# Peptides against a protein of PDB entry 5KEZ, part 66

Target 1, 320 residues: chain A of PDB entry 5KEZ
Amino acid sequence: NVAIYNPFRPWWERYQPVSYKLCTRSGNEDEFRNMVTRCNNVGVRIYVDAVINHMCGNAVSAGTSSTCGSYFNPGSRDFPAVPYSGWDFNDGKCKTGSGDIENYNDATQVRDCRLTGLLDLALEKDYVRSKIAEYMNHLIDIGVAGFRLDASKHMWPGDIKAILDKLHNLNSNWFPAGSKPFIYQEVIDLGGEPIKSSDYFGNGRVTEFKYGAKLGTVIRKWNGEKMSYLKNWGEGWGFVPSDRALVFVDNHDNQRGHGAGGASILTFWDARLYKMAVGFMLAHPYGFTRVMSSYRWPRQFQNGNDVNDWVGPPNNNGVI

## One batch from the design tools (peptide; made by RFdiffusion4, then SolubleMPNN)

Design b2_p14_2_s2 (from b2_p14_2, 11 letters changed)
Fold by OpenDDE base, seed 2:
Structure b2_p14_2_s2 (fold): chain B 320 residues (1-320), chain A 14 residues (1-14)
Amino acid sequence: as target 1 above (320 residues)
Amino acid sequence: TEALREAVRKAIQR
């Protein structure tokens, strides 16, 4: 991914890829392979956050300022480490004046235009699908158990399916022969927009963002809500079917007030209420559960916004 | 709005 120095190595640089090399601030490919092996040997499975909707931001300077030193040029859409070129992006397909998503009520914009300036990959092209599948298959062959698909809302479900259809079975050294990768898709659907979580059920599980949002309001006792109302928690609250849901109290985005959930989201900053929410989630049978392991950072609020919401994991002068 | 919150996540260097 790109190496960002202003602000200094933010968490979100991880979501701006310039190659599919397994070479980041977390380590190199050999170290990753070693970690996957050690984890699998003790029954801990690895699921990779796969960023396949886009490459880095269009405004990032060209050069070799990346975690693996790979050259890239956002201006010319040149990513030779893949390789991608200008033909592999949706620049000509997006019809907005800015090239960015401008209207979330237009499903075509949401999927064909740039998310916050991130160069949008032309996932309709078999070449692009194959390059992504090769990346994911390399991870499968290393021994990962599955994937979180980042920004799935911004990809056409059929394009995702086309990629998934190219995937290998899981590594038989640790998984039963014929096992398929576990897939869950990040789709933000709180209602009111044309793109629905149900559009993605055919590809795997989806994130249920209503879960953390609604649970937060209940435990906070907002709007007169009571914990006794959780008796029919799950589908009874209008959530997706349990067998399609991945549920969580918070994630890295909404822990910072970004994405779905807003101020209702409970986090470790509200320790008592958060423990109640996580405990309830783990005790209740609805959905596949995900528990957040996060970190503290020096929050500084200005006009209601944390100006340090960019701060990444603890590090020693950029070294993790 | 949710759209506005999505617009600020994964910000790019400009």
Scores: peptide ipSAE 0.072, ipTM 0.803, DockQ to the pose 0.204; fails the geometry check
Fold by OpenDDE base, seed 4:
Structure b2_p14_2_s2 (fold): chain B 320 residues (1-320), chain A 14 residues (1-14)
Amino acid sequence: as target 1 above (320 residues)
Amino acid sequence: TEALREAVRKAIQR
């Protein structure tokens, strides 16, 4: 991915890929392989956060400022380490004046335009699908158990399906023969927008963002809500089917909303309430649960915004 | 991503 130095090595640089090389602040491919092996050997499975919707930001300077030293040129859409070129992006497909998503009520913009400048891959192209599948298959062959698909809302479900159909079975050294990768898709659907979580059910599980939002409201006793109202928690609250839901109290993004997160979202900053929420989540059968392991950073609020929301995990001069 | 963070924030506020 891009190495960003202003601010200094933010967490979000990981979500600006310039190659599919397994070479990042966390280590090289050999180290990753070693970790996956050691984890698998003790029954801990690895799921990779796969950034496949886009490459890096269009405004990033061309050069070799990347975690593995790969050259890239956002201006010309040149990512030779893949390789991608100008034909592999949706520049000509997006019809907005800026080239970015301007209206989230336009599903076509949401999927075909750049997410705040992030170069949007033309996932309709078999070439692009194959390059992504190659990346994911390499990980599968190493021994990962599945994937979180980042920014799935910004990809056409059919394009995702086409990629998934190219995936290998899981590594038989650790998984039963014929096992398929576990897929969960990051889709933000709180209602009010045309893209629905249900659009993605065919590909795997989806993130249920209503879960953390609503649970936070209840635990905080907002709007007169009570714990007793959780009797029909899950589908009864309008959430996606349990077998399609990945649930969580918070994630890395909504931790960085207003105050202790995005409005009702509970985070470790509110330790007692957070423990209550996480405890409830783990005790309740609804959905596939994800527990957040985060870190404290020096929050500095200016005009309601944390100017340090970029701060990544504890590191040694950029190396994690 | 930073963009998704903003999207989540806006979505929750709606």
Scores: peptide ipSAE 0.034, ipTM 0.749, DockQ to the pose 0.160
Fold by OpenDDE base, seed 5:
Structure b2_p14_2_s2 (fold): chain B 320 residues (1-320), chain A 14 residues (1-14)
Amino acid sequence: as target 1 above (320 residues)
Amino acid sequence: TEALREAVRKAIQR
């Protein structure tokens, strides 16, 4: 991914890929392979956060300022480490004046235009699908169990399916023969927008962002909400079917106020309430549960916003 | 919601 130095190595640089090389601040491919092997050998499975909707931001300077030193040029859409070129992006398909998503009520814009400047891959193209599948298959062959698909809302479900149809079965060294990757898709659907979580049920599970938002409201006793109202928690609260839901109290985005749920989201900063929420989530049968492991950072609020929300994991001068 | 995330990412691209 792109190496960002202003601010200094933020967490979000990881979501601006310039190649599909397994070479980041977290380590190199050999180290990753070693980790996957060790984890699998003790029954811990690895699921990769796969960024396949886009490459890096269009405004990032060309050069070799990336975690593996790969050259890239956002201006010319040149990513030779893949390789991608201008033909592999949706620039001509997006009909907005800016090339960015301008209206989230237009599903076509949401899927064909750039997410805040992030170069949008032409996932309709078999070439692009194949390059992504090759990346994911390499991970499968290493021994990962599945994937979180980042920004799934911004991809056509059919394009995702086409990629998934190219995937290998899981590595038989650790998984039963014929096993398929576990897929969960990040889709923010709190209602009110045309893209629905149900559009993606055919590809795998989806994130249920209503879960953390509503649970936070209840535990905080906001709006007269009571724990007793959780009697029909799950589908009774308008959530997606349990067998399609991945549930969580918080994630890296909404922990920083960057996503769905707003101030209702409980985090480790509210330690007691957070423990209650996580405990409830783990005890309740609804959905597939995900527990957050995060870190503290020096929060600095200005006008209600943390100006240090960019701060990444503990590191030594950029090295994790 | 997504609008909020968009705002944050716009700040990232500045």
Scores: peptide ipSAE 0.059, ipTM 0.783, DockQ to the pose 0.174
Fold by OpenDDE base, seed 1:
Parts: sequence; C-alpha cells; structure tokens
Structure b2_p14_2_s2 (fold): chain B 320 residues (1-320), chain A 14 residues (1-14)
Amino acid sequence: as target 1 above (320 residues)
Amino acid sequence: TEALREAVRKAIQR
C-alpha cells in the first residue's frame, strides 16, 4: 500500500493498495505464511481483509512511496506491480463531474464512481477479475480460511461472484478436501438507500450494521428503550437472515465515531457498557459473531470530532 | 449511512 507520512502512517493507508504484494507494516510474506501455519495448526483460522474495489487515491503523488517499494502513478492509473493501467479503471463509466460518488441514492454512481477519490477498478473486466483472483488464490494456497471483502457495496454483486467463481478450494493440509473459502462482505445498509444487503446474499454473508447501532441505543437506554425489547432480537428487528449476517458491536470505522451507527456505537472507550454489549452478542444465537480487538490512541476532540482518529495501530517496524 | 463512510474515507484524500 501507499506509505502516508502526513499524518504519520495512518490506519487507513492500508486501504490504499498499489500492489497485491504481501509486504506491509504488518510484516512480509514469509512472516505471514509462518503465522497462518502456526494458527492453523492449533485450529485458529485466518480471514483476510481484502481490498479489491479500488487502488490508492487519485491525488497521491506518483513514485515509490509504498510499503514494498513498488512504483505507482495514480495520475496515469499505472500500477505496474499488478499490472494495472488506465484500461482497468472505471473513469470512463463514472458520469459525475468530479469522478467521485456524489449521490449515494444513485446505485450506478455508488458502484462505478470513486469512493472519496480512490481509483475504482473496472471489475467487469475479466483481466481485472483474474488479477484479483490470483491474489486471493495465493492467500488461499498459503492457508487462509476466507475473506472480508472491503467496500462490497461499491462493487456489482455479479462482478464479485465472477471473482469468487475463480477461487481455489481451501488448502487440504488443514481443511477438508473441497472446502470453500468463508466469505463475508462489508455492506453498509441501514435502510433508505437503493443498494441493499440482500443484493449480496448470493456471494456469502454480509455485515449487519443495524446490529451494533440498535444494540448501542438499547444498552445506553436511549429513548426509553429496554432490554426486554430484545426478545425478538435478530430478524424480528428487521435484520438480515441469521445465516447471512455477520454481527459486531463495533468496527474500526465506527469505533472512531464516523461510521454507520453514529454515536450509538459502543466501544472499548465505554468499557462497562461495551462488555455488556459484547457479552449479549456472544450469548445470543443470531448471526456469525465478530469480536473487536483494537488499541488506544491519544484522542483529541475539537468541535466534537477526534482530530487524531487517523492514528494507526501500534507498530515498531519503521523500516517499511 | 454511506455519508458516514464517505466522511471516513475522505480523510484518506486529505
């Protein structure tokens, strides 16, 4: 991914890829392979957060300022480490003046335009699908169990399906022969927008953002809400079917106060209430549960916003 | 909904 130095190595630089090389501040490919092996040997499975909707931001300076030193040029859409070129992006499909998503009520913009300047890959192209599949298959062959598909809302479900159809079976050294990768898709659907979580059910599970948002309001006792109202928690609250849901109390985005769910989201900053929410989630049978493991950062609020919400995870590997 | 995600990702394009 791009190496961002202003602010200094933020968490979100990891979501600006310039190659599919396994070479980041989290480690190199050999270290990753070793970790996956050790985890699998004790029954701990690895699911990779796969950023396949886009490459880095269009405004990032060209050069070799990346975690593995790969050259890239956002201005010319040149990513030779893949390789991608100007033919592999949706610049010509997006019809907005800025080239960015301007109206989230327009499903075509949401899928074909740039998410806040992030160069949008042309996933309709078999070449692009194949490059992504090669990346994911490399991970599968290493021994990962599945994937979180980042920004799935911004990809056409059919394009995702086409990529998934190219995936290998899981590594038979650790998984039963013929096993398929576990897929869950990040789709923010709180209602009111044209793109629905149900559009993606055919590809795997989807994130249910209503879960953390609603649970937060209940545990906070906002608007007179009571725990007794959770009697029909899950589908009874208008959530997606349990077998399609991946549920969580918070994620890395909304933990910083700017994600789906707003101020209702409980985090480790509210330790007691957060433990209650996580405990309830783990005890209740609805959905596939995900527990957050995060870190503290020096929060600094100005005008109600944390100006340090960019701070990345603890890391002593300053070499890359 | 996505407006919130946009706000988060906009910081990337700072």
Scores: peptide ipSAE 0.067, ipTM 0.796, DockQ to the pose 0.150

Design b2_p14_2_s3 (from b2_p14_2, 11 letters changed)
Fold by OpenDDE base, seed 3:
Structure b2_p14_2_s3 (fold): chain B 320 residues (1-320), chain A 14 residues (1-14)
Amino acid sequence: as target 1 above (320 residues)
Amino acid sequence: TQAYLDAVRKAIRM
């Protein structure tokens, strides 16, 4: 991915890929293989956050400022380490003046235009699908158990399906023969917009962002909410079917007040309430649960916003 | 609004 130095090595640089090489600030491919093996050997499975909707931002300077030293040129859509070229992006398909998503009520824009400047991959193309599948299959062959698909809302479900159909069975050294990768898709659907979580049910589980948002409201006792109202928690609250839901109290985005959930989201900053929410989540049968493991950072609020929301995990001069 | 929140979330990556 792009190596960002201003601010200094933010967490979100990981979501600006320039290659599918497994060399990042966390380590190289050999170290990753070693980690996956060691984890699998003790029954801990690895699920990769796969960024496959886009490459890096269009405004990032061309060069070799990347975690693996690979050259890239956002301006010319040149990512030779893949390789991708201008033909592999949706620049010509997006019809907005800016090239970015301008109207989230237009599903076509949401999927074909750039997400806040991130170069949008042409997932309609078999070439692009195959490059992504190759990346994911490499990970599967290493021994990962599945994937979180980042920014799934911004990909056509059929394109995702086409990629998934190219995937190998899981590595038989650790998984039963014929096992399929576990797939969950990040889809922000709080209602009110045309793209729905249900559009993605055919590909795997989806993130249920209503879960953390509503649970936060209840635990905080906002708007007269009571714990007793959780008797029909899950589908009874309008959430997606349990067998399609991946649930969580917070994630890395809304922990910082970003994304879906708003101020109701509980985080480790409110330790007691957070433990209550996480405890409830783990005790309740609804959905597939995900627990956040995070870190403290020096929050500095200006005009209601944390100017240090970019801060990544503890590191040694950018190396984790 | 969901659109705003989503945009804010992704905007931090630029």
Scores: peptide ipSAE 0.057, ipTM 0.803, DockQ to the pose 0.214; fails the geometry check
Fold by OpenDDE base, seed 1:
Structure b2_p14_2_s3 (fold): chain B 320 residues (1-320), chain A 14 residues (1-14)
Amino acid sequence: as target 1 above (320 residues)
Amino acid sequence: TQAYLDAVRKAIRM
């Protein structure tokens, strides 16, 4: 991914890829392979956060300022480490004046235009699908169990399906022969917009962002809400079917107040209430549960916003 | 609201 130095190595630089090399501040490919092996040997499975909708921002300077030193040029859409070129992006398909998504009520913009400047890959192209599949298959062959698909609402479900159809079975050294990768898709659907979580049910599970948002309001006792109202928690609250839901109290985005749920989201900063929410989630049978493991950073609020919300995970191993 | 939240979420990545 791109190496961002202002602010200094933020968490979100990891979501601006310039190659599919396993070479980041978290380690190199050999270290990753070793970790996956050790985890699998004790029954702990690994699911990779796969950023496949886009490459880095269009405004990032060309050069070799990346975690593995790969050259890239956003201006010319040149990513030779893949390789991608100008033919592999949706620049000509997006019809907005800016090239960015301008209207989220237009599904074609949401999927064909750039998400806040992030160069949007042409996932309709078999070449692009194959490059992504090769990346994911490499991970599968290493021994990962599945994937979180980042920014899934910005990809056409059929394009995702086409990529998934190219995937290998899981590594038989650790998984039963014929096992398929576990897929869950990040889709923010709070209602009111044309992109629906149900559009993606055919590909795997979907993140249910209503879960953390609503649970937060209940645990906080906002608007007179009571725990007794959770009697029909899940589908009874308008959530997606249990067998399609991946549920969580918070994620890395809304932990910083940036995602769906706003101020209702409970985090480790409110330890007691957070433990209550997580405990409830783990006890309740609805959905596939995900527990957050995060870190503290020096929060500094200015005008109600944390100006240090960019701070990345601790790193002192010298990996750039 | 959803559009705004998505925009904010991804804007920090630039």
Scores: peptide ipSAE 0.061, ipTM 0.811, DockQ to the pose 0.213; fails the geometry check
Fold by OpenDDE base, seed 2:
Structure b2_p14_2_s3 (fold): chain B 320 residues (1-320), chain A 14 residues (1-14)
Amino acid sequence: as target 1 above (320 residues)
Amino acid sequence: TQAYLDAVRKAIRM
């Protein structure tokens, strides 16, 4: 991915890929392979956060400022480490003046235009699908158990399916023969927009963002909400079917006050209430549960916004 | 709005 130095190595640089090389601040490919093996040998399975909707931002300077030193040029859409070129992006397909998503009520913009400047891959092309599948298959062959698909609402479900149809079975050294990768898709659907979580049910599970948002209001006792109202928690609250839901109290985005949930989201900063919410989630049978493992950072609020929301995991002068 | 929240979430990546 791109190496960002202003601010200094933020968490979100991970979501600006310039290659599919397994070479980042977390380590190189050999170290990753070693970690996957050690985890699998004790029954811990690995699921990779796969960024396949886009490459890095269009405004990032060309060069070799990346975690594996690969050259890239956003201006010319040149990513030779893949390789991608200008033919592999949706620049000509997006019809907005800016090239970015401007109207979230237009599903074609949401899927064909750039997500806040991130270069949008042409997932309709078999070449692009195959390059992504090769990346994911390499991970499968190493021994990962599945994937979180980042920014899934910004990809056409059929394009995702086409990629998934190219995937190998899981590594038989650790998984039963014929096992398929576990897929869950990040789709922010709180209602009111044309793209729905149900559009993606055919590809795997989806993130249910209503879960953390609503649970937060109940635990906080906002708007007269009571714990007793959780008696029909799950589908009774309008959530997606349990067998399609991946549920969580918070994630890295809304832990920082961003995206889907707002101020209702409970985090470790509110330790007592957070423990209550996580305990309830783990005890309740609805959905597939995900527990957050996070870290403290020096929050600094200005005009209601944390100006240090970019801070990544603890590190020693950039070394993790 | 949901659109605004999503935009805020992704905007920090630039």
Scores: peptide ipSAE 0.057, ipTM 0.808, DockQ to the pose 0.214
Fold by OpenDDE base, seed 5:
Structure b2_p14_2_s3 (fold): chain B 320 residues (1-320), chain A 14 residues (1-14)
Amino acid sequence: as target 1 above (320 residues)
Amino acid sequence: TQAYLDAVRKAIRM
């Protein structure tokens, strides 16, 4: 991914890929392979956060400022380490004036235009699908158990399916023969927009952002909400089917006050309420549960916004 | 709004 130094190595640089090399601040491919092996050997499975909707931001300077030193040029859409070129992006498909998503009520914009400047991959192209599949298959062959698909809302479900159809079975050294990768897709659907979580059910599980939002409201006792109302928690609250749901109290985005759910989202900053929410989540059978492991950072609020929401995990001068 | 939240969420990546 891109190496960003202003601000200094923010968490979100991880979500601006310039290659599919397993060469990042977390380590190199050998180290990753070693970790996966060690984890698998004790029954801990690895699920990769796969950023496949886009490459880095269009405004990032060309050069070799990347975690593996790979050259890239956002301006010319040149990512030779993949390789991608101008033919592999949706620039011509997006019809907005800016090239960015401007109207979230337009599903075509949401999927064909750039997410806040992030260069949008032409996932309709078999070449692009294949490159992504190769990346994911490499991970599968290493021994990962599945994937979180980042920004799935911004990809056509059919394109995702086409990629998934190219995936290998899981590594038989650790998984039963014929095992398929576990897939869960990040889709923000709180209602009110045309793109629905149900659009993605065919590809795997989806994130149920209503879960954290509603649970937060209940635990906070907002609007007269009571714990007793959770008797029909899950589908009874209008959530996606349990077998399609990936549920969580918070994630890295809404922990910073940005993501879906807003102020209702409980985080470790509200430790007592957070523990209550997490405890409830783990006790309740609805959905596949994900527990957040995060870190503290020096929050500085200006006009209700944390100006340090970019701060990444604890590190030693950029080294994690 | 959801659109706003999503935009804000992703905007920090630039």
Scores: peptide ipSAE 0.058, ipTM 0.805, DockQ to the pose 0.215

Design b2_p14_2_s4 (from b2_p14_2, 13 letters changed)
Fold by OpenDDE base, seed 5:
Structure b2_p14_2_s4 (fold): chain B 320 residues (1-320), chain A 14 residues (1-14)
Amino acid sequence: as target 1 above (320 residues)
Amino acid sequence: TQEYLDRVRKGIQR
């Protein structure tokens, strides 16, 4: 991915890929392979956060300022380490003036335009699908168990399916022969927008952001909410079917406030309430559960927003 | 929207 120095190596640089090389601040490919092997050998499975909707931001300077030193040029859409070129992006398909998503009530914009400047891959193209599949298959062959598909809301479900159809069976050294990768898709659907979580059920599980939002409200006792209302928690609250849901109290985005779920989201900053929420989540059978592991950072609020929301995990002079 | 705000808060545009 791109190396961002202003601010200094923010967490979100990870989501600006310039290649599919396993060479990042987390380590190199050999180290990753070693970790996957060690984890698999003790029954711990690895699920990769796969950023396949886009490459880096359009405004990032061209050059070799990347975690593996690969050259890239956002201006010309040149990512030779893949390789991608201008033909592999949706620039001509997006009809907004900025090239960015401007209206989230327009599903076409959401899928075909740039997410906050991130160069949007033309996932309709078999070439692009194949490059992504090759990346994911390499990971599967290493021994990962599945994937979180980042920004799935911004990809056409059919394009995702086309990629998934190219995937290998899981590595038989650790998984039963014929096993398929576990897929869960990041889709923010709190209602009121055209893109629905149900659009993606055919590809795998989806994130249920209503879960953390509503649970936070209940635990906080906002709006007269009571624990007794949780009697029909899950589908009874309008959530997606349990077998399609990946549930969580918070994630890295909404942990930083005023995101999907807003102020209701419970985090480690509210330790007691957070423990209650996580405990409830783990005890309740609804959905596939995900527990957050995060870190503290020096929050500085200005106008209700943390100006230090970019701060990444603890590091040694940029090295994690 | 909530989605938009999440990405904006990430500072991706910066």
Scores: peptide ipSAE 0.076, ipTM 0.834, DockQ to the pose 0.157
Fold by OpenDDE base, seed 3:
Structure b2_p14_2_s4 (fold): chain B 320 residues (1-320), chain A 14 residues (1-14)
Amino acid sequence: as target 1 above (320 residues)
Amino acid sequence: TQEYLDRVRKGIQR
């Protein structure tokens, strides 16, 4: 991915890929392979956060400022380490003036235009699908158990399916023969927009952002909410079917207070309430649970916004 | 939109 130095190596640089090389702040491919092996050998499975909707931001400076030193040129859509070129992006398909998503009530914009400037891959193309599948299959062959598909809301469900249909079975050294990768898709659906979580049920589980948002209000006792109201927690609260839901109290985005759920989201900053919420989540049978492991950073609020919400995990000069 | 706010930092250096 792009190595960003202003601000200094933010967490979100990981979501601006310039190649599919397994060479990042966390280590190189050999170290990753070693980690996957060691984890699998003790029954801990690895699920990769796969960034496949886009490459890096359109205005990032061209050059070799990347975690593996690969050259890239966002301006010309040149990512030779893949390789991608201008033919592999949705620039001509997006009809907005900026090239970015401007109206989230327009499903076509949400899928075909750039998410906050991130160069949008033409996932309708078999070439692009195949390059992504190759990346994911390499990970499967290493021994990962599945994937979180980042920014799934911004990909057409059929394009995702086409990629998934190209995937190998899991590595038989650790998984039963014929096992398929576990797929969960990040889809933010709190209602009110045309793209629905149900659009993605056919590809695997989806993130249920209503879970953390609503649980936060209940635990915080906002608006007269009571724990007794959780009697029909899950589908009874309008959430997706349990067998399609991946649930969580917070994620790396909304932990910073800006994302889906807003201020209701509980985090480790409110340790007591957070423990209550996580405990409830783990005890309740609804959905597939995900527990967040994060870190403390020096929050600085200006006009209600944390100006340091970019801060990544503890590191040594950018290396974790 | 919730999506925009959730993802704004990922594209801050666009």
Scores: peptide ipSAE 0.095, ipTM 0.845, DockQ to the pose 0.191; fails the geometry check
Fold by OpenDDE base, seed 1:
Structure b2_p14_2_s4 (fold): chain B 320 residues (1-320), chain A 14 residues (1-14)
Amino acid sequence: as target 1 above (320 residues)
Amino acid sequence: TQEYLDRVRKGIQR
């Protein structure tokens, strides 16, 4: 991914890829392979956060300032380490003046335009699908069990399906022959917008962001909400079907206090209430549960916003 | 939108 130095190596640089090489501040490919093997040998499975909707930001300077040293040029859409060129992006398809998503009530913009300046890949092209599938298949062959598909809301469900149809079976050294990768898709659907979580049910599970938002409200006792109202928690609260839901109290985005769910989201910063919410989630039989493991950073609030919400995870291994 | 707010930092350098 791009190496960002202003601010200094933020967490979100990991979501600005310039290649599909496994070289990041988290480690190199050999270290990753070693971890996957050790985990699989004791029954712990690995699911990769796959960033396949886009490459890096359009305003990032060209050069070799990346975690694996690969050259890239956002201005010319040149990513030779893949390789991608200007033919592999949706620049000509997006009809907004800025090239960015300007109206989230327009599903076509949401899927064909750039998310906050991130160069939007043309996933309708078989070439692009194949390059992504090669990346994911490499991970499958290493021994991962599945994927979180980042920014799925910004990809057409049919394009995702076309990529998934190219995937290999899981590595038979650890999984039964013919096993398929576990897929869950990040789709932020709190209602009120045209793109729905149900659009993606055919590809795998979907994140249910209403879960953390509503649970936070109940645990905080906002608006007279009571724990007894959780008796029909899940579908009874208007959430997606249990067999399609991946549920969580917080994620890395809304943990920063301004994302989907807003101020209702509970985090480790409010330890007592957070433990109550996580305990309830693990006890209640709705959805596939995900427990957060995060880190502390030096929060500084200005006008209600943490100006240090960019701070990345601790790193002391010398990896650039 | 909520998604825009979640991801706004990913495309911005200070």
Scores: peptide ipSAE 0.081, ipTM 0.834, DockQ to the pose 0.184
Fold by OpenDDE base, seed 4:
Structure b2_p14_2_s4 (fold): chain B 320 residues (1-320), chain A 14 residues (1-14)
Amino acid sequence: as target 1 above (320 residues)
Amino acid sequence: TQEYLDRVRKGIQR
């Protein structure tokens, strides 16, 4: 991914890929293989946060400032380490003036335009699908158990399906023969927008962002909400079917006040309430649970926004 | 939308 130094190595640089090489701030491919092996050997499975909707930001300077040293040129859509070129992006498909998503009520924009300037891959193309599949298959062959598909809302479900159909079975060294990768898709659906979580049920589980948002309001006792109302928690609250739901109290985005949930989201900053929420989540049978492991950072609020929301996990001069 | 606004802010940083 892009190595960003201003601000200094933010967490979100990881979501700006320039190649599918497995060399990042966390280590190289050999180290990753070693980790996966060691984890698998003790029954800990690895699920990769796969960033396949896009490459890096369109405004990033061309060069070799990347975690693996690969050259890239966002301006010309040149990512030779893949390789991708201008033919592999949705520049011509997106009809907005900026090239970015401007209206989230327009499903076509949401899927065909750039997410906050991130170069949008043309996932309709078999070439692109294949390159992504190759990346994911490489990981599968290493021994990962599945994937979180980042920004799935911004990909057409059919395109995702096409990629998934190209995936290998899981590594038989650790998984039963014929096992398929576990897929969960990040789709933000709090209602009110045209793209629905149900659009993605066919591909795997979907993040249920209503979970953390609603649980937060209940535990915070907002709007007269009571814990007793949680008796029909899950589908009874309008959430997706349990077998399609991946649930969580917070994620890295809404922990920072970004996106779904707003101020209702409980985080480790409110330890007592957060523990209540996480405890409830783990105790309740609804959905597949994900527990957040985060860190403290020096929050600095200006005009209601944390100017340090970019701060990544504890690191040594950028190395995690 | 809430999501849009938040993403815009995030995008400025990116």
Scores: peptide ipSAE 0.068, ipTM 0.827, DockQ to the pose 0.197

